# Ledger of designs, part 10: peptides against a protein of PDB entry 5A53

Target 1, 230 residues: chain A of PDB entry 5A53
Amino acid sequence: LVENVKQALFIPGQSCNKNLHDIMVDLSALKKPDMKRFNRKNDIHPFEDMSPLEFFSEKNDCSLMVLMTSSKKRKNNMTFIRTFGYKIYDMIELMVADNFKLLSDFKKLTFTVGLKPMFTFQGAAFDTHPVYKQIKSLFLDFFRGESTDLQDVAGLQHVISMTIQGDFQDGEPLPNVLFRVYKLKSYKSDQGGKRLPRIELVEIGPRLDFKIGRIHTPSPDMVTEAHKKP

## One batch from the design tools (peptide)

Design b1_p11_1_s1 (made by RFdiffusion4, then SolubleMPNN; from b1_p11_1, 4 letters changed)
Fold by OpenDDE base, seed 4:
Structure b1_p11_1_s1 (fold): chain B 230 residues (1-230), chain A 11 residues (1-11)
Amino acid sequence: as target 1 above (230 residues)
Amino acid sequence: FSPGTFSEPVE
């Protein structure tokens, strides 16, 4: 069963600034060709009214959305939204820390558009804690690409690494999630007449540290429907 | 789910 690639819509909010625009451009470049971007600012407040996002999901046939907003309380905020049947499934605010790096801050490497990234997750909470489980699910869903039955290793060019920044206890603020993108670079090492293939990871950007904000979780009924295999 | 008809971006 070839699952159709989920399409992403990037939406600048009314408070979208230059930094958020640049981050949006770079992050959306990793989702090509399966992305759309709005050019106009839209006054959307997803935690107050979700109906504009459901409208955009249906009209653009996008089950993934990213709203770009910035305020004093929620600086460089990327609200990630997923829909199921064009209804809001879940939402999470991920605020980009000021130490971000753009693709222009790294060595330009050619890459093939549309190749599926491999994911790595560092931190036990990605498997145990509900918020980090949602983040893991979201990013896997966002960048999964075409499900081919054969993971052709020959098609692997990119690794997306997600790391929880430190340990935490119950009731403590949730640590940031460190988002990193690497390209696999193959080298032929000549060691003692045996050419061993050496693979290195080269960071290509963007580099984003996400502070976790507000979350909307799906109803138990929506979870059941979304996990039904077609 | 039927492949939705890709419409042009509607803002």
Scores: peptide ipSAE 0.023, ipTM 0.556, DockQ to the pose 0.029
Fold by OpenDDE base, seed 5:
Structure b1_p11_1_s1 (fold): chain B 230 residues (1-230), chain A 11 residues (1-11)
Amino acid sequence: as target 1 above (230 residues)
Amino acid sequence: FSPGTFSEPVE
């Protein structure tokens, strides 16, 4: 079953600033060609009214959306939205910390558009804690790309690393999620006269530390429907 | 200026 590649829509909110725009451009580059972007600001408050996002999902045939907003309380906020049947499935606010790095801060490397990234998740909570499970699910779903049977190592160009920043206990503030993007670089290293294939990970950006904000979780019924294999 | 028209995607 070739699952249709989920399309992403990037939406600048009314409070979108230059930093968020630059982050949006760089993050959306990883989703090419399966990405649409609005150039104009839209006044959307998804935790107050979800209907504009459902409208955008349907109108643009995008099951993934990212709303870019910034306020004193929620600085550099990327609200990630998934829809199912053009209805809101889940939402999560991920606020980008000020220490972010853009693609321009790294050595420009050519990459093939449309190649599926490999994901790595660091932190047990990605498998156990509901919020981090949602984040894991979201990012896997967001960047899954075409299910090419050729998950051939030869087609692997990018690694997306997601790390929970430290341990936490119940009732403590949820640690940030460190988002890192690497390119696999093959080197022919002549070590001792034998050309050994060496693979190195080179960070290519963007570098984003996500602070977790508000979350909307799907209803149990929507979970059941969305996980029904066709 | 119709207040309700959301921007269209740019590909």
Scores: peptide ipSAE 0.025, ipTM 0.566, DockQ to the pose 0.027
Fold by OpenDDE base, seed 2:
Structure b1_p11_1_s1 (fold): chain B 230 residues (1-230), chain A 11 residues (1-11)
Amino acid sequence: as target 1 above (230 residues)
Amino acid sequence: FSPGTFSEPVE
């Protein structure tokens, strides 16, 4: 079953600043061609009223949304939203730390639009802790592209690395998630007349450290419906 | 059009 590629909608909130706009542009570039961006600020508070997001999901046929907001409490906040049947499935606030790097901070490398990234997850909590499981699920869903059964190694251009920043115990603040994007670069190394294929990972950006904020989890019923194979 | 499946929970 070729799953339809989920479309993403990037929404600047009323409090969207230049940094968030730049981050939005760069992150959305990784989702091309399956991405729409609003140019106008929208006054949306998803944890107070989800109805505007459901309306935008339906009107734009986008099951993925990213709301860009910034406040004193939630600086550089990217609210990632998924919908099922144009209803809110889950939401998570991921606040970008001030140490972020844009695509312009890296060596510009050409990339083919629409290639599925490979993901790497570093940290056991991605498989065990409900919040990090949601983050893993979200990012896999967000960037999966077309489910080609062939992870054609020939089509592998990008690696997205997500790392939990350090260990944590129960009741401690959840560590940041380090988001890194690499391009696979093949080199022919000439070592002693034998051309050995050398593959290098080159960071291409953006570089984002995500502080975890508020979360909305799906209802059990919606989980069941969302996992039903068509 | 079934809404696209979410990533299976890693059991």
Scores: peptide ipSAE 0.021, ipTM 0.603, DockQ to the pose 0.054
Fold by OpenDDE base, seed 1:
Order: structure tokens, then C-alpha cells, then sequence
Structure b1_p11_1_s1 (fold): chain B 230 residues (1-230), chain A 11 residues (1-11)
């Protein structure tokens, strides 16, 4: 089954600032060509009323949305939304820490648009803890693109690394998720007359440390429907 | 919700 590539809609909220705009531009560049962006600010409060997001999902045929907002309580907040049948499936607030780096902070490297990243996840909680499982699911879903059975290694140019920042116990605040993007760079090393292909990971940005905020989880019925193979 | 109150994607 070739799953259709999920389209992403990036929405600046009313409180969207320059930093969030720049982050939105850089993160959405990784989702090209499968993304749309609004230019104007929209007054949307997804944890109060989800109806505007369901409307945008349907109108733009986007099953992925990212709302960019900032407040004193939720600074640099990226609300990631998934829809199923244009209804809200899940939501998660990921607040970008002030130590972020943009693509402009890294050495400019050329890349081919539309190539899928490989993901790597560091931290056992990505497989065990419900919040980190949702984050893992979200980012895999967000960047999967067309399910080509052949991860043609020849088509692999990017690695997205997601790391849980340290260990935590039950009842402790959830550690940040460190989002890093690398380009695979092949070098021909002439070591001793044998051209050994050397592959290096070069960070290309953006660099984002995500603080976890509010979460909306899907209803059991929506989980069942969303996991049905067509 | 008035559809006209929300921004549309620009190509």
C-alpha cells in the first residue's frame, strides 16, 4: 500500500513572533514539497476549541498541522496536530528552548528536496513512556513521506536524531527532547591508495530542544480506525 | 467560525 504522503500545514498563531517564524520556516523546509504555510496570523486556541483546526485540515487537505504560538507560560510553543478523517486525532505542545539554532547558523549544504530522513531515537522512554511514544509516532509520521518499501540507501541524505535529555523517574518533570538534523556527507579518503568511502554526519540544523507541554490523546475509537489498514 | 476570518495558504 503506497500511503499518500501526509501534507503539513504551518499556522502562525496570533502570538507568533520572529523567532517562531524563523523556526517555522526552517522546520517546514525539511517537509518540502509536502507543506503549506499561512502568511497571516490566526487566532487559534486548540486546547479550547479544535474546530478551526479541523476546518483547516479539511480545507487544505492537510492531516498534519503545526501551530506557532508564544506566551509567558508557553514560550516558543509549537503545537503539533494530527487529524484522521479531518478530525483531531492527537495534539502535543513542544516548546522550543531559547538555545535554538537556525539553518543560517550552520554551514550551508546543498540537499535534494523530497528525500526522506532516517530517524534515530535515543532513550528507552521512546518505546515505553506514553508521551515519548506519541512524540516518536508523531515525528515518524510527520517526515515519513511516501512509503517506498525500498529505503534506497542511495536516497538517504538526512538523519534526524531525537534524544531524551537525561534519565527521569516517575513523578519527575519530563526531560526535553533534543532534535538534531544531520546530512550524510560521503568523502573519498585516499588512505594508503585504497579509496575507502568515509561517511560523516554533518549537523545542518535546525537545532531544537523541545520542552513538552499539553497533550491531547486520541479516543479509543479513533485509534482503532487509524490503525485499520485500508 | 467564519471561514473569512482565517488566513489561507499562499503559494
Amino acid sequence: as target 1 above (230 residues)
Amino acid sequence: FSPGTFSEPVE
Scores: peptide ipSAE 0.025, ipTM 0.589, DockQ to the pose 0.030

Design b1_p11_1_s2 (made by RFdiffusion4, then SolubleMPNN; from b1_p11_1, 4 letters changed)
Fold by OpenDDE base, seed 1:
Structure b1_p11_1_s2 (fold): chain B 230 residues (1-230), chain A 11 residues (1-11)
Amino acid sequence: as target 1 above (230 residues)
Amino acid sequence: FAPGTSSEPIE
């Protein structure tokens, strides 16, 4: 099966700053080769007018988009957009907290481009709460596409961990989602003449704490159509 | 297109 790997388009918004640019570069590196980036700032306000994003989706053949904007209210905002038939399916604002770390903040490890990451989700709300379900769906879709193929353990290079930062009750602000990227490093430990394969998780970055912002949910009709296409 | 929108990907 030719995996129909979803292409991602990274768009610097008009308010894109250096930090967001650096975050965009590092996050998009994990999506290579299935990624495009715009070099110019685009004045896009997706919660006011979605038409420019639908246009970019179609023109670039990208069903995934990330708009990079920053304001006083929405600092370091990554708007993740999915399209279906080049129409907006869903959107979510994920604001990167100031404690972020770039790939440069970690020890450079060699990685193979195009290897799909394994995901781990920590927090029951990823399976129960509609917003965290959308985040889980989005990130799985973003990095794996529609392929449900069991990752060959031999091809497993990266683990992306997504953790809900603590418990929350109804009516409380939604906890941040902690995004962490690890590389599997195999060590040959020589313990007593038996080379036991030791696998260690080494953080490689980026490290992003996502504050949840605005959400656009798909229409019931679009949900039904999106689930009908294999 | 509003002035300043670019659909040019950086390769």
Scores: peptide ipSAE 0.024, ipTM 0.640, DockQ to the pose 0.029
Fold by OpenDDE base, seed 2:
Structure b1_p11_1_s2 (fold): chain B 230 residues (1-230), chain A 11 residues (1-11)
Amino acid sequence: as target 1 above (230 residues)
Amino acid sequence: FAPGTSSEPIE
């Protein structure tokens, strides 16, 4: 079953600033062609009223949304939303730290649009801790692209690395998630007159350190329905 | 929807 590629909608909130706009542009470029962006600010408060997002999900046929907001309490906040049947499935606030890098901060490398990135996850909590499991699930779902049975290694251009920034104990603030994007660069290296194939990972951006904010978890019923194969 | 809500994508 080829699952249809989930479409993403990027929404500037009323408090969207230049930095968030630039981040939105760069992150959405990784989701091409399967993305839409709004150009106008929308006054949406997803943790107060989800109905505007459900409407946008349905009207735009987008099961993924990213709301860009910024406040003193939640600076550079990217609220990632997933819908199921145009109803809110889950939400997570990921606040971008000020040390972010844009695609323009890196060496421009051409890439083929629509190729599925490989993911790497660093940190045991991605498999054990509910919040990091949600983040892992979200990013895999967000960037999964077309389900090709063969992840043709020959077609692999991008690696998205997600790292939990350090260890943490129960009751401590959740460490940031370090989002990094690499391109695979294949070249022939001359070693002792022998041309050996060499692969290098080159960071291409954006570079985002995500501070975890508020979370909305799916209801058990929605989890069950979302896992039902048609 | 609140006035000013845009549902039009950037083409």
Scores: peptide ipSAE 0.025, ipTM 0.599, DockQ to the pose 0.029
Fold by OpenDDE base, seed 4:
Structure b1_p11_1_s2 (fold): chain B 230 residues (1-230), chain A 11 residues (1-11)
Amino acid sequence: as target 1 above (230 residues)
Amino acid sequence: FAPGTSSEPIE
């Protein structure tokens, strides 16, 4: 089944700043060509009223949205939203830590637009903990592109790595998620006449450390409907 | 329409 590529809409909120704009540009570049961006700031508060996002989802035919906001309590906040049938399925606030790096901070490497990244997830909680399971699901859904049954390994140029920063216990604050983007670089190493293919991972950016904020989880009914294969 | 939402996509 070729699943249609989910389109993403990047929305500057009213409190969007230069740093968030730059992060938005860099992160959205990884979603090209399946991405739209708004130029103007939009006064949207998704945890107070979700209706503007449902409206944008429908009007732009985008099942993925990212709202860029910043406040003293929620600095550099990227609210990731998914819709199902143009209704809010889930939302998560991911606040970018001040130690972020942009694509301009890395050695410019040519990348082919539209290549599906490979994902790596580091931390058992990505498979066990509800919040990290949602993050894993979200990022896989966001960047999967066309689900062709043939993962053409030959087309694999990028690796997105997501790491849970440290261990945590029940009742403790959830550790940050470290978002890293690498390019696969193949080298021919001549070691003693045997050409061993050497693959190196080169970080290309952006580098984002996500602090987890507020979460909206789907209703059990919406989960059931969204997992029904068309 | 929330009165402050401008939906012009960047080409």
Scores: peptide ipSAE 0.026, ipTM 0.628, DockQ to the pose 0.030
Fold by OpenDDE base, seed 5:
Structure b1_p11_1_s2 (fold): chain B 230 residues (1-230), chain A 11 residues (1-11)
Amino acid sequence: as target 1 above (230 residues)
Amino acid sequence: FAPGTSSEPIE
């Protein structure tokens, strides 16, 4: 079953600033061609009223949304939303730390649009802890692109790495998630007559450290319905 | 050339 590629809608909120706009541009570039961006600011408060997001999901045929907002309490906040049947499935606030790097901060490497990234996840909590499971699921779903049976490894150009920043105990604040993007660079090293292909990972950006904010989890009924799609 | 109706985002 070729699942249709999930489309993403990037929405600048009323409090969207230049830094968030630049982050939005760079992150959405990784989702091309399967993304839309609004040019106008929209006054959306998803943890108060989800109805505007359900409306935008339906009208734009986008099952993925990212709302860009900023406040003193939630600086550089990217709210990631998934919908099922144009209804809110889940939401998570990911606040970008001030140490972020844009694509312009790295050596401009030409990348081919539409190539699927490989994901790597570092930290046991991505497989055990509910919040980090949701983050893992979200990012895999967000960037997965077309399900081609042949992941031709020869076409792999990008690696997205997600790392939990340190250990934590129950009741402690959840560590940040370090988002990194690398390009695979093949070198033909002529060492001693054997051309061994050397592959190096070169960071290309953006570099984002995500602080976890508020979460909306799906209802048990929506989980059951979402898993009924073969 | 199927005209991909790139529906402009409805804001």
Scores: peptide ipSAE 0.022, ipTM 0.556, DockQ to the pose 0.021

Design b1_p11_1_s3 (made by RFdiffusion4, then SolubleMPNN; from b1_p11_1, 4 letters changed)
Fold by OpenDDE base, seed 2:
Structure b1_p11_1_s3 (fold): chain B 230 residues (1-230), chain A 11 residues (1-11)
Amino acid sequence: as target 1 above (230 residues)
Amino acid sequence: FAPGTFSEPVK
């Protein structure tokens, strides 16, 4: 059963700034060709009224959305939204820390558009804690691409690493999620006259540290419907 | 698959 590739819509909010715009451009480049971007700012407050996002989901046939907003309380905020049947399934605010790096901060490497990234998750909470489970699910869903049976190393170009920044206890603020993107570089190393295949991970960006904000979780009924295989 | 279907259970 091959699922259709989910399309993403990137939406500048009214408070979208230059940094968020640049981050949007770079992050959306990883979702090509399955991505649309709005060029104009839209006055959307998803935790107050979700209806504009549902409208955009339906009109653009995008089940993934990212809203870029910035305020004093929620600086560089990327709200990730998923829809099911063009209705809001879940939302999460991920605020980009000021230490971010853009693609331009790294050595430009050519990449093939449309290749599925491999994910690595560092931190037990990605499997146990509801918020980090949602983040894991979101990013896997967001960047899944076409289901190629090609776990063929030949088709693997990108690794996305997501790390929980440190340990935390119940009731403590949730640690940031460190988002890193690497390209697999294959080359032949000459060691003692034998050409051995060598693979290196080269960071390509963007580099984003996500501070977790507000969350909307799906209803149990919507979870059940969204997981029904046709 | 309806738009928004998930194959991986959100555990």
Scores: peptide ipSAE 0.033, ipTM 0.615, DockQ to the pose 0.056
Fold by OpenDDE base, seed 1:
Structure b1_p11_1_s3 (fold): chain B 230 residues (1-230), chain A 11 residues (1-11)
Amino acid sequence: as target 1 above (230 residues)
Amino acid sequence: FAPGTFSEPVK
């Protein structure tokens, strides 16, 4: 079953600032060509009223949305939304820490648009803890891209690494998720007259540390419907 | 596939 590539809509909220705009531009560049961006600010409060997001999902044919907002309580907040049948499936707030780096902070490397990234997840909680499971599911779904038969190593140019920042116990605040993007760079090494292919990982950005905020989880009925193979 | 279909089981 070849799933259609999910389209992403990036929405600046009313409180969207320059930093969030720049983050939005850089993160959405990784989702090209399967993304749309609004240029105007929209007054949307998804944890108060979800109906505007459902409207935008349907109107733009986008099952993925990212709302960019900032407040004193939720600085540099990226609300990631998924829809099923244009209804809200799940939501999660991921607040970008002030130590972020943009693509302009790294050496520019050429890349082909539309190639699927490989993901790596570091931290046992990505497989055991419900919040980190949702984050893992979200990012895998968000960046799945087109299923090309050429998923040979030759078609892989990007690695996205997601790391839980340290260990935690029950009742402790959830550690940040460290988001890192690398390009696979092939070199011809002249080691001993044999040209061995050397592959290096080069960080290309953006670099984002996500603080976890509010979460909306799907109803059991929506989970059942969303997992039905057509 | 309807928009929003999930292939990975949301575990």
Scores: peptide ipSAE 0.040, ipTM 0.626, DockQ to the pose 0.055
Fold by OpenDDE base, seed 5:
Structure b1_p11_1_s3 (fold): chain B 230 residues (1-230), chain A 11 residues (1-11)
Amino acid sequence: as target 1 above (230 residues)
Amino acid sequence: FAPGTFSEPVK
C-alpha cells in the first residue's frame, strides 16, 4: 500500500509574529513539496472551536496543520493538528523556546527536496508516556514523505533528532522536546592511505526546543478507524 | 548526540 503523502498546511494565527513566521518558513521547508502556507493571518482558537481547522483541512486537502500563535501564556506556540477524514484526530501545542535557531544561523547546505528524513528519538518516554508517544507519532507522520522502496542509506540526507530534555517523575512538568536537524555529509577521509567513507552529521537547522502545552487526544473509536489498514 | 533508538520502520 503506497500511502499518499500527507499534505501539511501552515496557518499564521492572528497573534503570529515575525519570529513565528520565520520558524514556520524554516520548518515548512523540511516538508516541501508537500506543504502549503497561508500568507494571511487567521483568527483560529482550536481548543475553543475546532471547526475552522476541519474546514481548512477539507478545503485544502491537508491532513496535517500547524497553527502559529503567540501570547504571554503561550509564546511562540505551534499547534500541530492531524485530521482523519477531515475531522480533528489530535492536537498538541508545542511552544518554541526563545533560544531557537533558524536555517540562516547555520551554514547553507544544498539539500534535495522530498527526501524522507531519518528520525532518532532519545528518551524512553517516547515509547511509554502518552504525550511523548503522541509527539513521536505526530512527527513521524508529519515528515514521513514518500514511501520510496529506496530507503537505501544512499537516500538518507537528513536526520531529525528529537530528545526529551532530562528525566521526570510522575506529576512533574513534562520536559521540553529538543528538535534538531542534521545533514549527513560523506567525507572521503584519507586516513593512512585507506579511503574510509566517513559520515558526519552536520546541524543544518532549524533548532527548536519545544515546551509542551495543551493536548487533544483522539477518541478510542477514531484511533481504531485511523489505524485500520485498508 | 546521545545514541538514539532508531524507530523501526512501521511494518
Scores: peptide ipSAE 0.008, ipTM 0.434, DockQ to the pose 0.024
Fold by OpenDDE base, seed 3:
Structure b1_p11_1_s3 (fold): chain B 230 residues (1-230), chain A 11 residues (1-11)
Amino acid sequence: as target 1 above (230 residues)
Amino acid sequence: FAPGTFSEPVK
């Protein structure tokens, strides 16, 4: 089953600032070539009215959207939206903590655009807790890219690591999700005249700590329709 | 496929 690669649309909200713009540029670079960015600010409040996002989804043929907003209550907020048939499927607010690092904060490495990342998830809640299950599903879907039958290790360039920051109990605030991006660096090492292959993980950025905000979940009917195989 | 079709969750 060959599914089309989902296109992502990055939207600056009215309250988008320089920091959010820089974060948007860096995160969207990981989605190239399957990414569009708006240059103009748009006054969108997705938890009040979803219609503008549905319009943008259809008009731009993008089933993934990221809205960049910032307020005192929701600083550096990235609202991730998925659509099915250009209708809102789900939404989640992920607020970037102030300790973020941009691609410019790391050593520049050459890389091929369009290679699929491998994911690692640290924390049992990614498989058990509904919010973290949605986050896992979202990021896997967001960065899936073209379906390749064989992930040849030779084609693996990026690793995205997502870690739940600590343990939590029921009724406690949900811990942040630590987002990290690594490049696999292969090199030949001379050890006693023998060339041995070495692989290292090098952090390339961006480095983002996500605080979880508001969530919109799909109806059971939308879940059923969205997962129907043709 | 309709735009936005979802694959089954990776088990």
Scores: peptide ipSAE 0.036, ipTM 0.635, DockQ to the pose 0.049

